# Peptides against a protein of PDB entry 8BZL: the designs that were tried, part 199

Target 1, 228 residues: chain A of PDB entry 8BZL
Amino acid sequence: SYDRAITVFSPDGHLFQVEYAQEAVKKGSTAVGVRGRDIVVLGVEKKSVAKLQDERTVRKICALDDNVCMAFAGLTADARIVINRARVECQSHRLTVEDPVTVEYITRYIASLKQRYTQSNGRRPFGISALIVGFDFDGTPRLYQTDPSGTYHAWKANAIGRGAKSVREFLEKNYTDEAIETDDLTIKLVIKALLEVVQSGGKNIELAVMRRDQSLKILNPEEIEKYV
Target 2, 242 residues: chain B of PDB entry 8BZL
Amino acid sequence: SRRYDSRTTIFSPEGRLYQVEYAMEAIGHAGTCLGILANDGVLLAAERRNIHKLLDEVFFSEKIYKLNEDMACSVAGITSDANVLTNELRLIAQRYLLQYQEPIPCEQLVTALCDIKQAYTQFGGKRPFGVSLLYIGWDKHYGFQLYQSDPSGNYGGWKATCIGNNSAAAVSMLKQDYKEGEMTLKSALALAIKVLNKTMDVSKLSAEKVEIATLTRENGKTVIRVLKQKEVEQLIKKHEEE

## One batch from the design tools (peptide; made by RFdiffusion4, then SolubleMPNN)

Design b1_p20_6_s3 (from b1_p20_6, 14 letters changed)
Fold by OpenDDE base, seed 1:
Structure b1_p20_6_s3 (fold): chain B 228 residues (1-228), chain C 242 residues (1-242), chain A 20 residues (1-20)
Amino acid sequence: as target 1 above (228 residues)
Amino acid sequence: as target 2 above (242 residues)
Amino acid sequence: PKIPELSEELLERYEGIMYE
């Protein structure tokens, strides 16, 4: 059966391993990204951290560089590989070009990496999607999404993971210029979007905010509750 | 959908890596290993199954391995796979020490091995390692640490956890009895015995069937010590008296 | 020999470990 082969084309033109990798993404907890005017916000469904697990080691949101952060959905181990490669590239870019990467550049790098794993014999696709947010050097906020196929697009708002459909539907209805007029409103939009799929309110949400010329800030639960 | 796939590094239609899941299942049948983090140390406790009278080599520890001066691990799963991975851990730690003239941070060693494990789930012609590991260690960055890794290449830090046979029950017990911020190494040892006594399918827990190692700091140095049989006997006796 | 299929409960548990 072609669906149980290496990443090859089926007779009808499907790359089943890529499609199945996309199904792996749907097993991941929900992540949402929203681009505001002068802010980018990532929100993730906080997986019930086992009571005895160190929260430090459970992170769906990570910094790739000072100006770029990423949330992912899917296979955790796969994500670690991608994150590490991206971080190395960000540092390499700073050393060689003497400027930080643009959000598009690093997204394209990640996308290219993923694509290679769909075309290389003896490798399976990465079972992750990613939301990549940050600021370009000119201060422009950016949001990109990439999937297991290696495709990427720029978004105003998007979601990945198990609840992505519902969250996207919410964002399509509620993402307006008015809804992102302020940083606070943008944050509220992300929280409201996540609440479509997250049970038990703000306690199960992790939020990361990046403002222009500021470092990534992960909001504490008390800060999140102010927006709920 | 077929719940069984013989191919090692492909996704199922549902986005699953069945060979990784099956490797995890195999580990569930292995001997129990516990890890508990305390304020003043960290410990590993492991079930010893191979008590063969004819084994000449008194293996200092069957399931607990010293990795370097600051780290040790316990293994659950396929012994041959465990040997390969523990050797790799030692090599990684040694290479780091040579390169940087300082011990490898605990999490970095764990992640390095996890990247190898992950690769064996993604590259064709390879099967997942049938091994889960518990890591205990100390470094200057985070102090005492406990990590768990599985065949997928995923890992996490823990206050207390269990791998191998009856791990779910053990974890439940640990969740009930572990007191965050108040755990001493002494209390951790008692908890380990308590959990093992309930999770091991043995009528009576004996010191010959349990290996315990502690990692502490003394005079600015890490001390990894495997408890003597007599010490384990005393712990068991204390538990029976409570 | 028929390889026994994993229970749905076990599969869910392993998914919880592997996916985030």
Scores: peptide ipSAE 0.305, ipTM 0.768, DockQ to the pose 0.541
Fold by OpenDDE base, seed 4:
Structure b1_p20_6_s3 (fold): chain B 228 residues (1-228), chain C 242 residues (1-242), chain A 20 residues (1-20)
Amino acid sequence: as target 1 above (228 residues)
Amino acid sequence: as target 2 above (242 residues)
Amino acid sequence: PKIPELSEELLERYEGIMYE
């Protein structure tokens, strides 16, 4: 059966391992990204941290560089590999090019990495999708998505993980220029989008905000509740 | 689907890595290992299953390994895999020390090994390691720490956790009895004995069947100590009297 | 020998560990 092979085409042209890796992404908790005018916002469904687990070690949103953040859905260990590679590349770029990476550049790097893992019979695809947000050096906010296939696209708003469909449907209806007119409205949009799939309101949401010329800020629960 | 279960590093149609899950299941049959974080230290407690009378008493630890001066680990799963991974941990720690002239931070050591574990789940021709590890350590960044890693290459920090046989029951007991912010090493030791007594498939807990190591700070130095059998006996006795 | 399938409960548990 062709579906058992790591990276072979089926007779009808499917890469089943890539498709199945996409199913792995759907097992991850929901993440949403929204690009505002001068802000990018990542929101994630908090996985219930087990009692006695250190919350510090449970991170679905991470910085790749000072100007780039990523949220992922899918295999946590796979994500760590991608994150580490991306961080190294960001640092390398700063050293060699003397400028921070553009969001597109690092997205392309990640996408290329993923793609290579789909084209070797000795490797399975990464079981993760990622939302990559940040600011280019010119101050332009960016949002990209990558999937296990190594494809990537720029988005105004998007979602990944188990609730992604519902969140995307919400965003398609509610993402307007008016809805992102201010930073606060943009944040509200993300929260409202997540509330489509997250139970118990703001307690189960983690939000990361990056404004122009500012570092990534993770909102505390009290700050999130102000928007609910 | 049984059809995908025999493949080492492929996704099922549902996006599952069954070989990794099976490796995790295999660990469930291994001896119980506990880790408990206290305010003044951290401990590992592990079940000894291979009590062979012909084993030279000099066997320092069957399941608890010193990694460096600031870290130790316990293992649950395939012994040969455990030996490979513990050796790798030591090498990583040593290389870091040589490179940076300071001990490797605890989480970095854990992460380095977890990256190796993950690789064995992603590359063809390799099987997942059939081993979970508990790590105890101290560093200047986070103080006393307890980590758990599994065959997937995932890890997490814990206040208390368990791997191996009856780990779910042990974790439940830990959740009930662990007092956040009030846990002393003494109380942690007592808790470890309590949990092991209930989770080990033995009629009576004996000191010969339990290994305990503590990690403390004394005079600005990390001290890793394996408890003597007599000390473990005293802990067991105390538990039986309560 | 057919490797016995893991129970749904165990699968859910391991899924919870592996995926985020």
Scores: peptide ipSAE 0.361, ipTM 0.810, DockQ to the pose 0.575; fails the geometry check
Fold by OpenDDE base, seed 3:
Structure b1_p20_6_s3 (fold): chain B 228 residues (1-228), chain C 242 residues (1-242), chain A 20 residues (1-20)
Amino acid sequence: as target 1 above (228 residues)
Amino acid sequence: as target 2 above (242 residues)
Amino acid sequence: PKIPELSEELLERYEGIMYE
């Protein structure tokens, strides 16, 4: 029966489909997230938009709610499904609990969704990792990462996608309290981190900034160049 | 690693979905479909391969489908899959209209179908649809629009694009000749003929082998028109004279 | 009959479509 696309354990205890989904993530362009003092920043490597492609339809960073945004790496179509589910949950939470989700809550929701797809018969894992950033109602900035397995952790800074290793190494060396002392410095840190893997400088970077009590702002290329 | 090629859509060790890629390959063998966005309209041009004299219905359009009053699509790939998806598009559009008493926005219709496509890449016991689509439309939000979707459930907006046979070459030609901001529907039609003439696996481009539809706005209404064979002949003739 | 392998160009194209 061909129906058994089952993520099953190998004899040695591996979930190969999950591991392979992690490899799918590595095919995605790089995304980086940094938590500052009163700011969260997402940066992504812009996929070279085909000359005739409408840039409006190419989005690697999206809002999940007013207080939460997400960047992903991996299968674009899979990401859309996750994003839509997360958005619905954010709205549902507002209606039922009368408060916006915490960043952890929505991350856990996404993680649980992913995990179910690793255990459900007849489903393959999602081929995406996500960086989820935002502010809790108490004004605390948060950064979470989730992967195809459904695991999630809180981070000060992290990266996903093809250049993630190099970006993480950079962040490990350069993420200090001084480096995130101001909003501008935090943004600069993200840009510098991305420049480790992005060719052709700031024109190939997309940045999203969420400041405390502010909505998500996507920086235009001119704004990005000010930090380069 | 070919071992994963024959199973339900699962990840390869390299993180690839071979069944989706193979579906895309199948589309590469389908007839060429072009879409071009102009300032004053948008068009689809499609290769008509099945000119069977015994086909009763001169299928007004074998490959171009009207979805609603504001949108049309062209398909490349498995015909049976295409029929299912085009029907679904119509149903989605109709349900939206019924629910909201306004036409579905173009991108929303595209994404709705793309979510279905994606599901068929993730759920066991399902195979990817062997179909890519070009969508043309108008809505009050973005005006004239052109979209492309593929078996993965991904989509994108385009100024001009191509699916099916020799699509890569067609896209290259479009990139060279497309003039952003200056494209009229007339120039777009000429460009479509130019590209089809070079990309179709025919010795000579003939009007019987090409379907063209235009979407325009007239008096505040969307007009979707399939060009008559004589009109296509004139376009071909004009191209040959240039 | 061995299923012909996709050309590298096609593979790159498909990856470009599928992954972001």
Scores: peptide ipSAE 0.320, ipTM 0.769, DockQ to the pose 0.564; fails the geometry check

Design b1_p20_6_s3 (from b1_p20_6, 14 letters changed)
Fold by OpenDDE base, seed 2:
Structure b1_p20_6_s3 (fold): chain B 228 residues (1-228), chain C 242 residues (1-242), chain A 20 residues (1-20)
Amino acid sequence: as target 1 above (228 residues)
Amino acid sequence: as target 2 above (242 residues)
Amino acid sequence: PKIPELSEELLERYEGIMYE
């Protein structure tokens, strides 16, 4: 019999498939996001790219639009679906509303998509969490997190993936107004946070920065080493 | 454990998709397929397991499929699933050509199929495709390309890779012998034979058991060619002499 | 017959392919 009811409540009120999808997220490498004053920074633990693999095809940080980017943890194929739908929505919004999406808007869109997959018969939840960062048209930096349940919240700083707990603990201790006073300090904070869980230092970190009125910039390894 | 493996593709308590993993395991029992990217071309080499004497010789390639003028693929896994996916690839490529009046970029074709594969891991009433694919192609954006996709709907670009039986061992050998930036199609062919000889549990590699296709550029056109048996024999002979 | 569990090595490999 086709089990149509994939995500159902347990007798004690749990949605097991959602909880298990969160466990899938924990299998992903760590991603961290930090909102600075005039900068948003995403850092990810670089998966050891297999020898002979094209690095171009291994991206954990992607642009959703000119003013929004996303990092994810969990199932890569699931992430691609979410990213593609988000990109389409961003473009659609530009065409229909004649303005770029706000970071909150696109986050809500993604969250709603995820939530539908927790309630629709015959669909499993997405096995991904995402950190979504960017700038609103008014120049306000934003950071949001989504999880498999379709919940989302705004954050000053957060982390997802296997090392998220340790990174969050670090951020809770070290995220201060002084620590994000400059763009460089904000970047350093992200790197330091990732170094709590990443082995072999800065070589295994991918870092992306978005500044006000600027496009997403992926830092090269040499640029990252300057902050280490 | 049985509760999660017998149902539609759902998450285990540990966040695993058992049906996808089992599909990948099934592919491990399929014939070996290799892909190698060279400076002047790209190749696929596949193990031919079903040599039935009564098969109509018109089947030039059992495991290598031409997708369009600029792309080909090789399949490891369930044949029926492979047929469905290869047909879909051809349709996607044709639709793109009609819509945009240019060939579909290689990666875009791969991703289109990967989205289909992913859907079969997420939607109920469907099982994952028991198929991994190697894609070779050329486009104006990235030149010669090699991709691998799996039942999860994930994909990656590669300089060299292997799917199917003994793929892990083959990949290890490729890592040892592949010289980045110095790989010619000729050397890639030799490497393919070397790896197949070791990964195929046969005492002697025969041309009848190996299919090889090359993709090259000649006069600004892509040429996809399946090597003749005699050509494969020569490659095997050369390997035996070394 | 219990479906044999995948070897730990294979599980790690598949995890590496499926998850980022």
Scores: peptide ipSAE 0.298, ipTM 0.703, DockQ to the pose 0.573; fails the geometry check

Design b1_p20_6_s4 (from b1_p20_6, 11 letters changed)
Fold by OpenDDE base, seed 2:
Order: C-alpha cells, then sequence, then structure tokens
Structure b1_p20_6_s4 (fold): chain B 228 residues (1-228), chain C 242 residues (1-242), chain A 20 residues (1-20)
C-alpha cells in the first residue's frame, strides 16, 4: 500500500493533519505584522544565526512582488515552495492583467494553494502560516494572514509562530490609532511586540518596512537599535 | 506513535515530520563531510569509509562529485540516493547552461535540488532522500560559496560546516577555530585535517581515509582539484608536527 | 524496539533546520 498522506475527517469533524500542521507552525520563529496608516511592517524573531552561517541565506521576510512581501512561520522548505508559486503568479498577473496583484488577490491565491494540499490525495498540508503585507494600487496598506488550512483573513495586526500568543496579547492591548499615527511609531510597535518573546534586543530581530509607493526595505541591525 | 513513524508524509500531533527526522538521523551515521570557505578558495573534506583492497582504484572520489566547471558537492547518507541527486544536479546545471548560455548561479542550483527534496517530503508514496549535501562553488555574483542542504529541502550558506558522523562536534570545533576574514585556503586545509582527526575518532588519520577537493580561481577560470594522496599525507604530517 | 529518542540537542538542531 502506498503510504499516502491523506487528510481525512475525524469522527468529530476535525482534519487532524491540518491541526498538526498548525502545530508545526508553532515550532517556527515568531513573526509579527502591523498595518499602519501609510506603512506596513513585518518583524521576525531571528534565532541566533549560527556563527558560521551566511546571513544572506537566513531570510524570513521575502518580496513576492514590488508591492507585496511575506513573512512566515513553520517549515522553511515548504515556505520556499509557496513563495516561488506566489512570485510566478504575481508576474503572470502583471503580464495578463497589466496591473500588479492586490494584496488580497495574492493572499487568496496562496490560500487556495494551501487548501488544495489539504484535499489532495497523496499530499500533506503545508506546514506554514504566512503574514502577507503590501499596498494595493490605490495606496491602501493591507495585512493578511494565511494558515495551513487555506483560510485567510485581513488584520490590523497579527502574529504567527512560537510566541504568537504573547505577541497577539500585546498587540490587542497596545494597537491603537495613536500607536500607529506615524511610521516610526508603527515600527516601534512591532519591535516592542517582538520584544515580548525575544530576549536579546535588535540583534535578534529581522524587520522589514514597506511604505506607500516604496519598495520593501529590510532594516539593518543599527537601524533597528534606534527604535529599541 | 507508530502510525506516524511509518508514514512518509504526515505530521505528528506535535507538528513533526518523523520520516524527515529519521532521514537526518540516518545521515548522522554516515561518513563525515566538511566544507570550509576561504578568501581564496573553498574546500570539501570527506571521510572515505569503503577501503576495500579489491575495489578497482576509484579514479573518482567516492564522496566528492564535480557538478559542473564551477561547482562540486559532497554527500553524506545513502549512496543510491546520492547518485540520483548528483545526477539531477548535473542535469539541472546543463539545462541552465543550454538555455541561458551562462553557468547556473550556485545558489540557484542548490535551490533547484532543494525543491526536489522538499517535494519528497510532501508528496505521498515518496520517502525523504536520506542525503545531506555540501556544495562548493564560484560564480560572478557572490564569488566562492559553501552551502548545506538537508532531507527537508532546507539549505543555508556557510563559512564552514559539517554533515555526517560527529557533525555537531565538528561544527563546534569549526566555530572555535574559524577566523572570519583571515581564512586562507592553506589554513582551511589545515583546519579540515584538524577537525577530521578529532571527529573520525581514529588514533592516526590516514590519507587513505580522507578525500579533499579544493575549488580555486586561476586566470579567471574555476579549478576544481581533488588532492592527491601524497598531498593529503603532507597535510596530515604537518598537523602531527604542530 | 523503542524508537531511539533523539537527544534533546539533536532534536533542537533538527528543529532549527526544519523550522528555522
Amino acid sequence: as target 1 above (228 residues)
Amino acid sequence: as target 2 above (242 residues)
Amino acid sequence: PPIPTLSKEHLERIEEILYG
């Protein structure tokens, strides 16, 4: 018998493989996303990069297109597959529709991909959640989250991964209109949120910022320390 | 528990992929492979376990494979799996060269194989490859490079790393002795011998049990060279004298 | 036979590779 991964319903209506994939997400480094007024910010917990590892190859935040970026928690190899598929779709959309994707569109694409892997025989769910941020063509900042099930929702702020519960609790208390009034305050909010679960300061945080009509900017450690 | 252990592409209740973990465990029992990046080159050093007198003189490295003119790899794990993956690497590199009329960038070759590895962890009816690889290469984008990939399809760039038996101890030693920015190929070779001597748990390291390849640039060309036994003997001798 | 439990250190390393 071919050992086929089959995501099936339990008697009580649970998809165990999806739930277990969500547990895989919890093993991932914490990621946080915050939507500001004219900015979107992603932050990720950097586990102490092994001294001999090239930092270039340890990126948790990636661009999907000029107007969209993604952070993830869970299986890194799974994430790479999703990222590549999403990038191809973004380019295809530009070619066929002659406009960049909306953040919702690409999120829905990723979510649909994940959902198919929960229903296809011989496939396991993706062991990742993603925070997808960017700007629509009208300049509206967006933040979406996807999970292994293929569900997606829009958020003002959210977190995924190991420390997500603590970070979400922090965001629920501290996310106010005043807290996101400026770009700098929004960045500071993300850093403070991550510091709930990250012990050592700016050295263990990867931070990316996208402003309206600007490309994704990954902050260097020195820039991050200015906000700490 | 046993149900999750036997299935190749299912999550455990704790979010673990047992078959991937077990593949990685299997690699831990394989011969040690080291990679070290230097300013003027990159090297692979591998333990040679199959020394059978009746083996026809292995003209080719048992553990180190040339992929193209600019890249080589070493393998730790199941030999048959390694052969499949190394062949695939060569095919990918050749197809790229044909399509773009330039050699494939090092990281792009690594990622292409990693996508294959990942697929074998996600699609039913497949088992993970029981192989980790170290890649050495040169390209015009990043110069000399060292990568490691695992059965999961994850990879990373490294200044120095180790796979196979006693890899954790080897990595610890490399962390202690690797001097960033000051590593010459000569010093890297010496470091490789030092680490192998300790990790192979042999009283005396023999040149017959060690394969070393270097990748350098000469006159604007990449040169991949497998060290001769005599050269390895000299390196071992120098280490014993220090 | 009991599946040999990976050492905590080995498990942590595996987790870093998988989820890191």
Scores: peptide ipSAE 0.258, ipTM 0.676, DockQ to the pose 0.600
Fold by OpenDDE base, seed 5:
Structure b1_p20_6_s4 (fold): chain B 228 residues (1-228), chain C 242 residues (1-242), chain A 20 residues (1-20)
Amino acid sequence: as target 1 above (228 residues)
Amino acid sequence: as target 2 above (242 residues)
Amino acid sequence: PPIPTLSKEHLERIEEILYG
């Protein structure tokens, strides 16, 4: 059956392994990204960290570079591979071009990596989607999404993972220029969006904020509660 | 479902990696391994299943492996796979030491192996390793550490955890009895015996069926010690008297 | 022999490890 073959087209032109990798993404924790005026915000659903687990090791939002961060949904181990390669590319770009990557550039790199894993018979697709946010050198905030197929698009706001549909529906209704007028309002928008799918309130949200010319900031639970 | 069971490194229609799931299932039937982090050390306790009278009485650690001067691991799963992975861990640690002239940080060693594990879930012609590992270690960055890694190449840091047979029950017990911030190595050892006594499929816990290693710091050096059988006997006896 | 169906609880644990 064509669905068992890695990187083989079905008679109707489908790549089943890519589609199935997209199903793996839907098993992942929900992630949301919002581009504000001078801020980008990532939020992720925290599954209840096991009482005995070190929270340090459960981070789902990571920096790719000083100006770019990423959240993902799907296979955590797959994500680690992508993150590592992206980080190397960011550093390489700084060394060779003497400028940080644009958010689009690194997104395209990740997308290309994913795409290659859809063409090799010796590889399965990555079971991850990613939200990539950051600032270009001109100070423009950017949000991109990639999926297992290697496609990518720019967004004002988007969501991935298990609750992505509900979160996207919320964002479609509530993302306005007024809703992102300030950094605080933008953060509130992300939190409210995640609360559509997160049952236990602000305690189960991981939130990262990147402001213009500032480093990635992970908010603590107390900081998140201030926005609720 | 069966169609995706026979192929390595492919997704099911539901987005599942059956070979990884089956590897994890296989590990569930392996001997129990516990890890407990204390304020003054970290320990591994493992079930010894291969007790053969003809084995030379040389204290053979079946399931606990020293990786370097600052780290050890225990394994649950396929012995041959475990040997490959433990050897790789040693090589990674050695290469790092040679390159940077300092010991590899604990999490970096774990991550390096996890990347290998992940690769065996993604590249064609490979099967997942049928092994979960518990890592104990010390480094200057985070002090005493306990990690768990699975066939998927995922890992996490823990205060206490269990892999292998009856791991879920063991974890439940650990959650109940583990006192955060107040755990001494002595209390951790007692807890390990308590949990093993309840989770091992044996009528009576005996020292011959348990391997215990401790990792401590003495005079600014890491000390990894495998407990002698007599020491384990004393721990068991103490537990029976309580 | 029928492949023993993993219990729902076991599957949930596996999924947590894989996707959590």
Scores: peptide ipSAE 0.278, ipTM 0.687, DockQ to the pose 0.594
Fold by OpenDDE base, seed 4:
Order: sequence, then C-alpha cells, then structure tokens
Structure b1_p20_6_s4 (fold): chain B 228 residues (1-228), chain C 242 residues (1-242), chain A 20 residues (1-20)
Amino acid sequence: as target 1 above (228 residues)
Amino acid sequence: as target 2 above (242 residues)
Amino acid sequence: PPIPTLSKEHLERIEEILYG
C-alpha cells in the first residue's frame, strides 16, 4: 500500500504521508495570523485548560527570537521539536552573521527541516503547520505559513488548524487596507476572525502582538475583551 | 484502520498516530499513579501491583524513582521502558550538573526526555515508549512542580493529576477536592489516599499496595522521602475514620 | 479479531494530549 510508505510516491504522484500529516494539522487548534501595517498579530483558539493544569505550560504561541514568533496547529510534541531547532538556528545566525534572522530565513529553515522529514526514509513528516510572524531588521512586518510538506508562502493573512477554512473565508472577505489601518483594527480583525470558530468569546483566545521594534506581547484576557 | 495499526511511525489517513494511541491505551491498564502539588511540598502516590509475598520488607519503591536531589518521578506502563527512561533522566540530570555546575531545572529535564519520546514516534523502526511519567521537583525558578508526560512526548504542568488505571476518575476527584492555594502537604497526602482508595481496583486499600513519596524543602535543601509503610497505614487509617 | 477501537471519550482525551 503506497499510503504507508513515508517516502514513496503513489502511482498518481501523491505523498500520502504528507497529506495525512496535513490531516493531523486539521485536528489542531485553530491559529490565525494577520500582517498589519506596523504590526503582526497571532491568535490561537485556546481550548479550555484543564482546571488543574498549569497555564504556564500551555502555550500555542511562542517566540523563536526577539523579532519572530510562531503559532502552530497539529501535534504539539512535533511542534516543540521544530521550535527548538528554529530557536537554535536563530541564535546561531546571530552569532555567525551578527544580525537577527529575517522572517523568511527562519521560515525557509523550518520548511527545509520539514521537507527533509518527508524525504528521509524512516522519518515521518512533522504533523504541524506553522504561522510565522515577525519583523525583518528593516522593520518590514512578515507573515509566513509552513505545512508538513515543507512548502512555505508569504501571506497577508492566513489560518491553520481545524477552523482554518472558516477563518480564511472570513479573512478573504474582511481583510482590506481599511481593516488594518491601525494596530487596534488589525487586532480586532484577528479576534473577529477567530470568533468565527471559537465559542465563548475572548476567554478562549490567546493573542500575541508584535509591533515594530517591540517584543512579543501576549495579551491578557482583559485586554482581549476590550476588542470584542 | 487495521492497515496502519502495525506501523509505528506513520500517520493514518485521518492524521492519527495509532501506535501512540495504543501506547496510551496500554498505560491505562497500568497501576495508578497520582501527583499532587501543595504549597509546602509535592507528592507522588503510586499503586504497587507486584507485591512479592516473599519480600519480608518492602525496601524499594517499585514505581517511584529518585532522579536527582531535587526531582523524582513515578511511572505507569511498561516496566522495561520505564527503566530505560528513568535511567536516561538520571543521565541527563547528571550531564547538566556536570556542565553547568547547578541542578537541571525541572521543566528542562522533563522536556529533554519528552524530546526523546517524541523521536520514538517519528523515526522509523522505533516504537513509542509505553510509559507515562509523573515528575515532582523543586527548582529555584518555579519552586515545587508537578509534570506529566505521555508516550507522544507531550507534557504539561499540573497542580494535581493521575496516570494509569482509572486516571480519568481520579482526575475528576482531584478536580473536585483540590483547593487551590490552600493545599498543604498534609492535606495533599489525605487527598491522595482518598483518591487511591476509590480508584484502585482493590476491595480495601492497604499500605502494602501504595507507595508514597514526598518532596519538601528543609533548610534550603530538597528532601525526597518515601513514606514508610507505617506512615501510609496511618494515613489510610485516618481516612477510614473520616 | 477486530482490534477494539477506543471509545469516543478516550479518543478525545488522547487527541487533547496529542493536539492540544
């Protein structure tokens, strides 16, 4: 059966394990990314944290570097591996090149890593997609998406995970220059987009904002409610 | 579904890792392990299933392992896998200590092992470890901590949690009775006994069937103590009187 | 014999651990 071979094409040219890894992504919590004018925003559907779980250990948005953050959908353990590799690369780049990575650079690195896991015998694809946002050193906001195949593209806005289709449809209709004219409007757009799939409003949203020349800020629930 | 069941590191058409799921299912049949975080300490309580009748004295914890001076763990699942993983934890902790001349932070140790677990779900020719672990520890960063890790290589921090047999029921009971901010080690011990009494597949809870370890801080040092059978008996007795 | 399928509830818990 060709669907079981990790590195074998089907007769019709499909890499089934990559496609199936994409199905794993769809089981993940919804994440959305939006590039504004001078802001990048990541939002993630926050599943109800178990009452006894430490919230500190439940993060869907993470920093890769001071200028780059990532949200993911899919296998959380897989994501941790990718995040760690990316962080190491970001630090290595700073040491060797003496500049922070561009968002495209680190995206390409992650994409290449993923691609290798689709081609290496005895390795399954990573079961994650990622939204990678940040600022290049020139102050340009960037948003990239990667999938299990190792493909990557730049986006104005995108979504991944179980509710991604609905969120993307919303963004396609509502992403305009006017809708991202201000930082607050951009944040509001992300929240509205997530509310297409998230129940119970702002309490179930994790939101991260990175402005030009600023560090990643995770908004608290009270801050999120101001935009709802 | 059957066609994918035998392959260790492949996705199903639905994006499932069946071998990971099956490993988690296998753990559900293992002896119950509890962890409870208190303000003044953290504890592990584990069901002891293998009572060798010929053992005069229960000297050794079967399911609770000291990892270093600041951490211990309990295991649910395949014993051989548990031995491998606990040994690896000790090695990681020692290597860190050697390298940095300070104890490894609790979460870093957990994460390091979880990366290994994850690898065994992704690399061909490997099977997932059939083990879940509870970790208790103290470090200067977060104080007392409780973590759970699963065959997937995922982990989380907890105030209280359970793995193994009847874990869902145990977690439900913990959710009901755990008082955030008010949990003393004494109350945590009582809660552990209460939950074990209800979740263990035994007619009567006995000290011989329960292992309990506590982790506390005394004079700026971590103290990991396995409770003596007599101490456990007293806890059980107290519970029965309530 | 058919491999027993996990209950829906158990599967949901597993999925929460895996993808949550």
Scores: peptide ipSAE 0.340, ipTM 0.749, DockQ to the pose 0.582

Design b1_p20_6_s4 (from b1_p20_6, 11 letters changed)
Fold by OpenDDE base, seed 1:
Structure b1_p20_6_s4 (fold): chain B 228 residues (1-228), chain C 242 residues (1-242), chain A 20 residues (1-20)
Amino acid sequence: as target 1 above (228 residues)
Amino acid sequence: as target 2 above (242 residues)
Amino acid sequence: PPIPTLSKEHLERIEEILYG
């Protein structure tokens, strides 16, 4: 059966390993991204961190550079590989081009990396989707999503992972210019969206905010509760 | 379900990597290894299963390996795979030291090996390593550290954790008895003995069946010490008296 | 803190280990 092969086309044109990698993404914790006017916000469902686990090592939101951050859903080990390569590329770009990457550029790089793993003999696709947010050098906020196939698109708002469908449905209904008029409203929108699938309120949410010309800020639980 | 068992690096229709799961299952049958982080040190405790009377050399540590001056690890799983991975850890640490003239940060060493493990789950013609590791270490960035890694290439930092046989039960016990912020190395050693006594399917815990290593800081240097059998006996005796 | 980044060289070494 073609589903047991390396990433090859089925007779009907399907890449089963890519589709199955997308199923791996659906097993991941939910992540949401929203682009505001002058803010980008990432929210992630916190898995109940085992009491004895170091919270520092359980981060689903990471910086790729000073102006770009990423959340992911799917295989954590796969994500680490992608993140590492993306960080190297961001630094390389600064050295060679003397400017930080655009959010689109680094997204395209990640997408190309993923695509190569769908086409290279003896490699399986990455079992991750990513939400990549940040600011271009001109101060424009950006949100991109990439999937295991290496496709990517720009979004106003999107979600990935196990609860993504419900979160997207919420965002489709509630994402308006009024809902993102202020930074605080944008943050509230992300929290409300995550609460569609996250039980027990703000304690189970990780939230990261990047404002124009500011570094990534991860909100503490107390800060999150102010928006609930 | 059996149809996806044969290929090492393919997703199932449900997005599962069965060979990684099977590798993790294999580790569940291995001897128990514990790690406990304290304020003043970190320890590894491991079950010693292969006590063959005919073994010439008393291997001081069958399951605990010194990686460098600041790190050690314990292994649960396939011994041959463990030897390969521990050797690789030593090489990575040494290369870093040569390149940067400072010891590799603990998490960076763990991550480097985990990337190798991950690759063996993604590249065809390779099987996952049938090994989980506990890492103990000290660095100037985070102080005393405890990490766990699995065949998937995933890792995490822990205050206390267990791998191998009865690991779930051990972790449950650790969760009950571990006191955050108040754990001394002495109390950690006592806790390790307590947990091993309950998780090892032995009528009496003996020092011959337990390996313990501690990592401490003395005079600005890391000290990795494997406890002598007599010291382990004393710990067991103290536990029996309580 | 961010996950420590590996150098490009480290990634290449991983590939060497795999094919070597």
Scores: peptide ipSAE 0.061, ipTM 0.704, DockQ to the pose 0.024

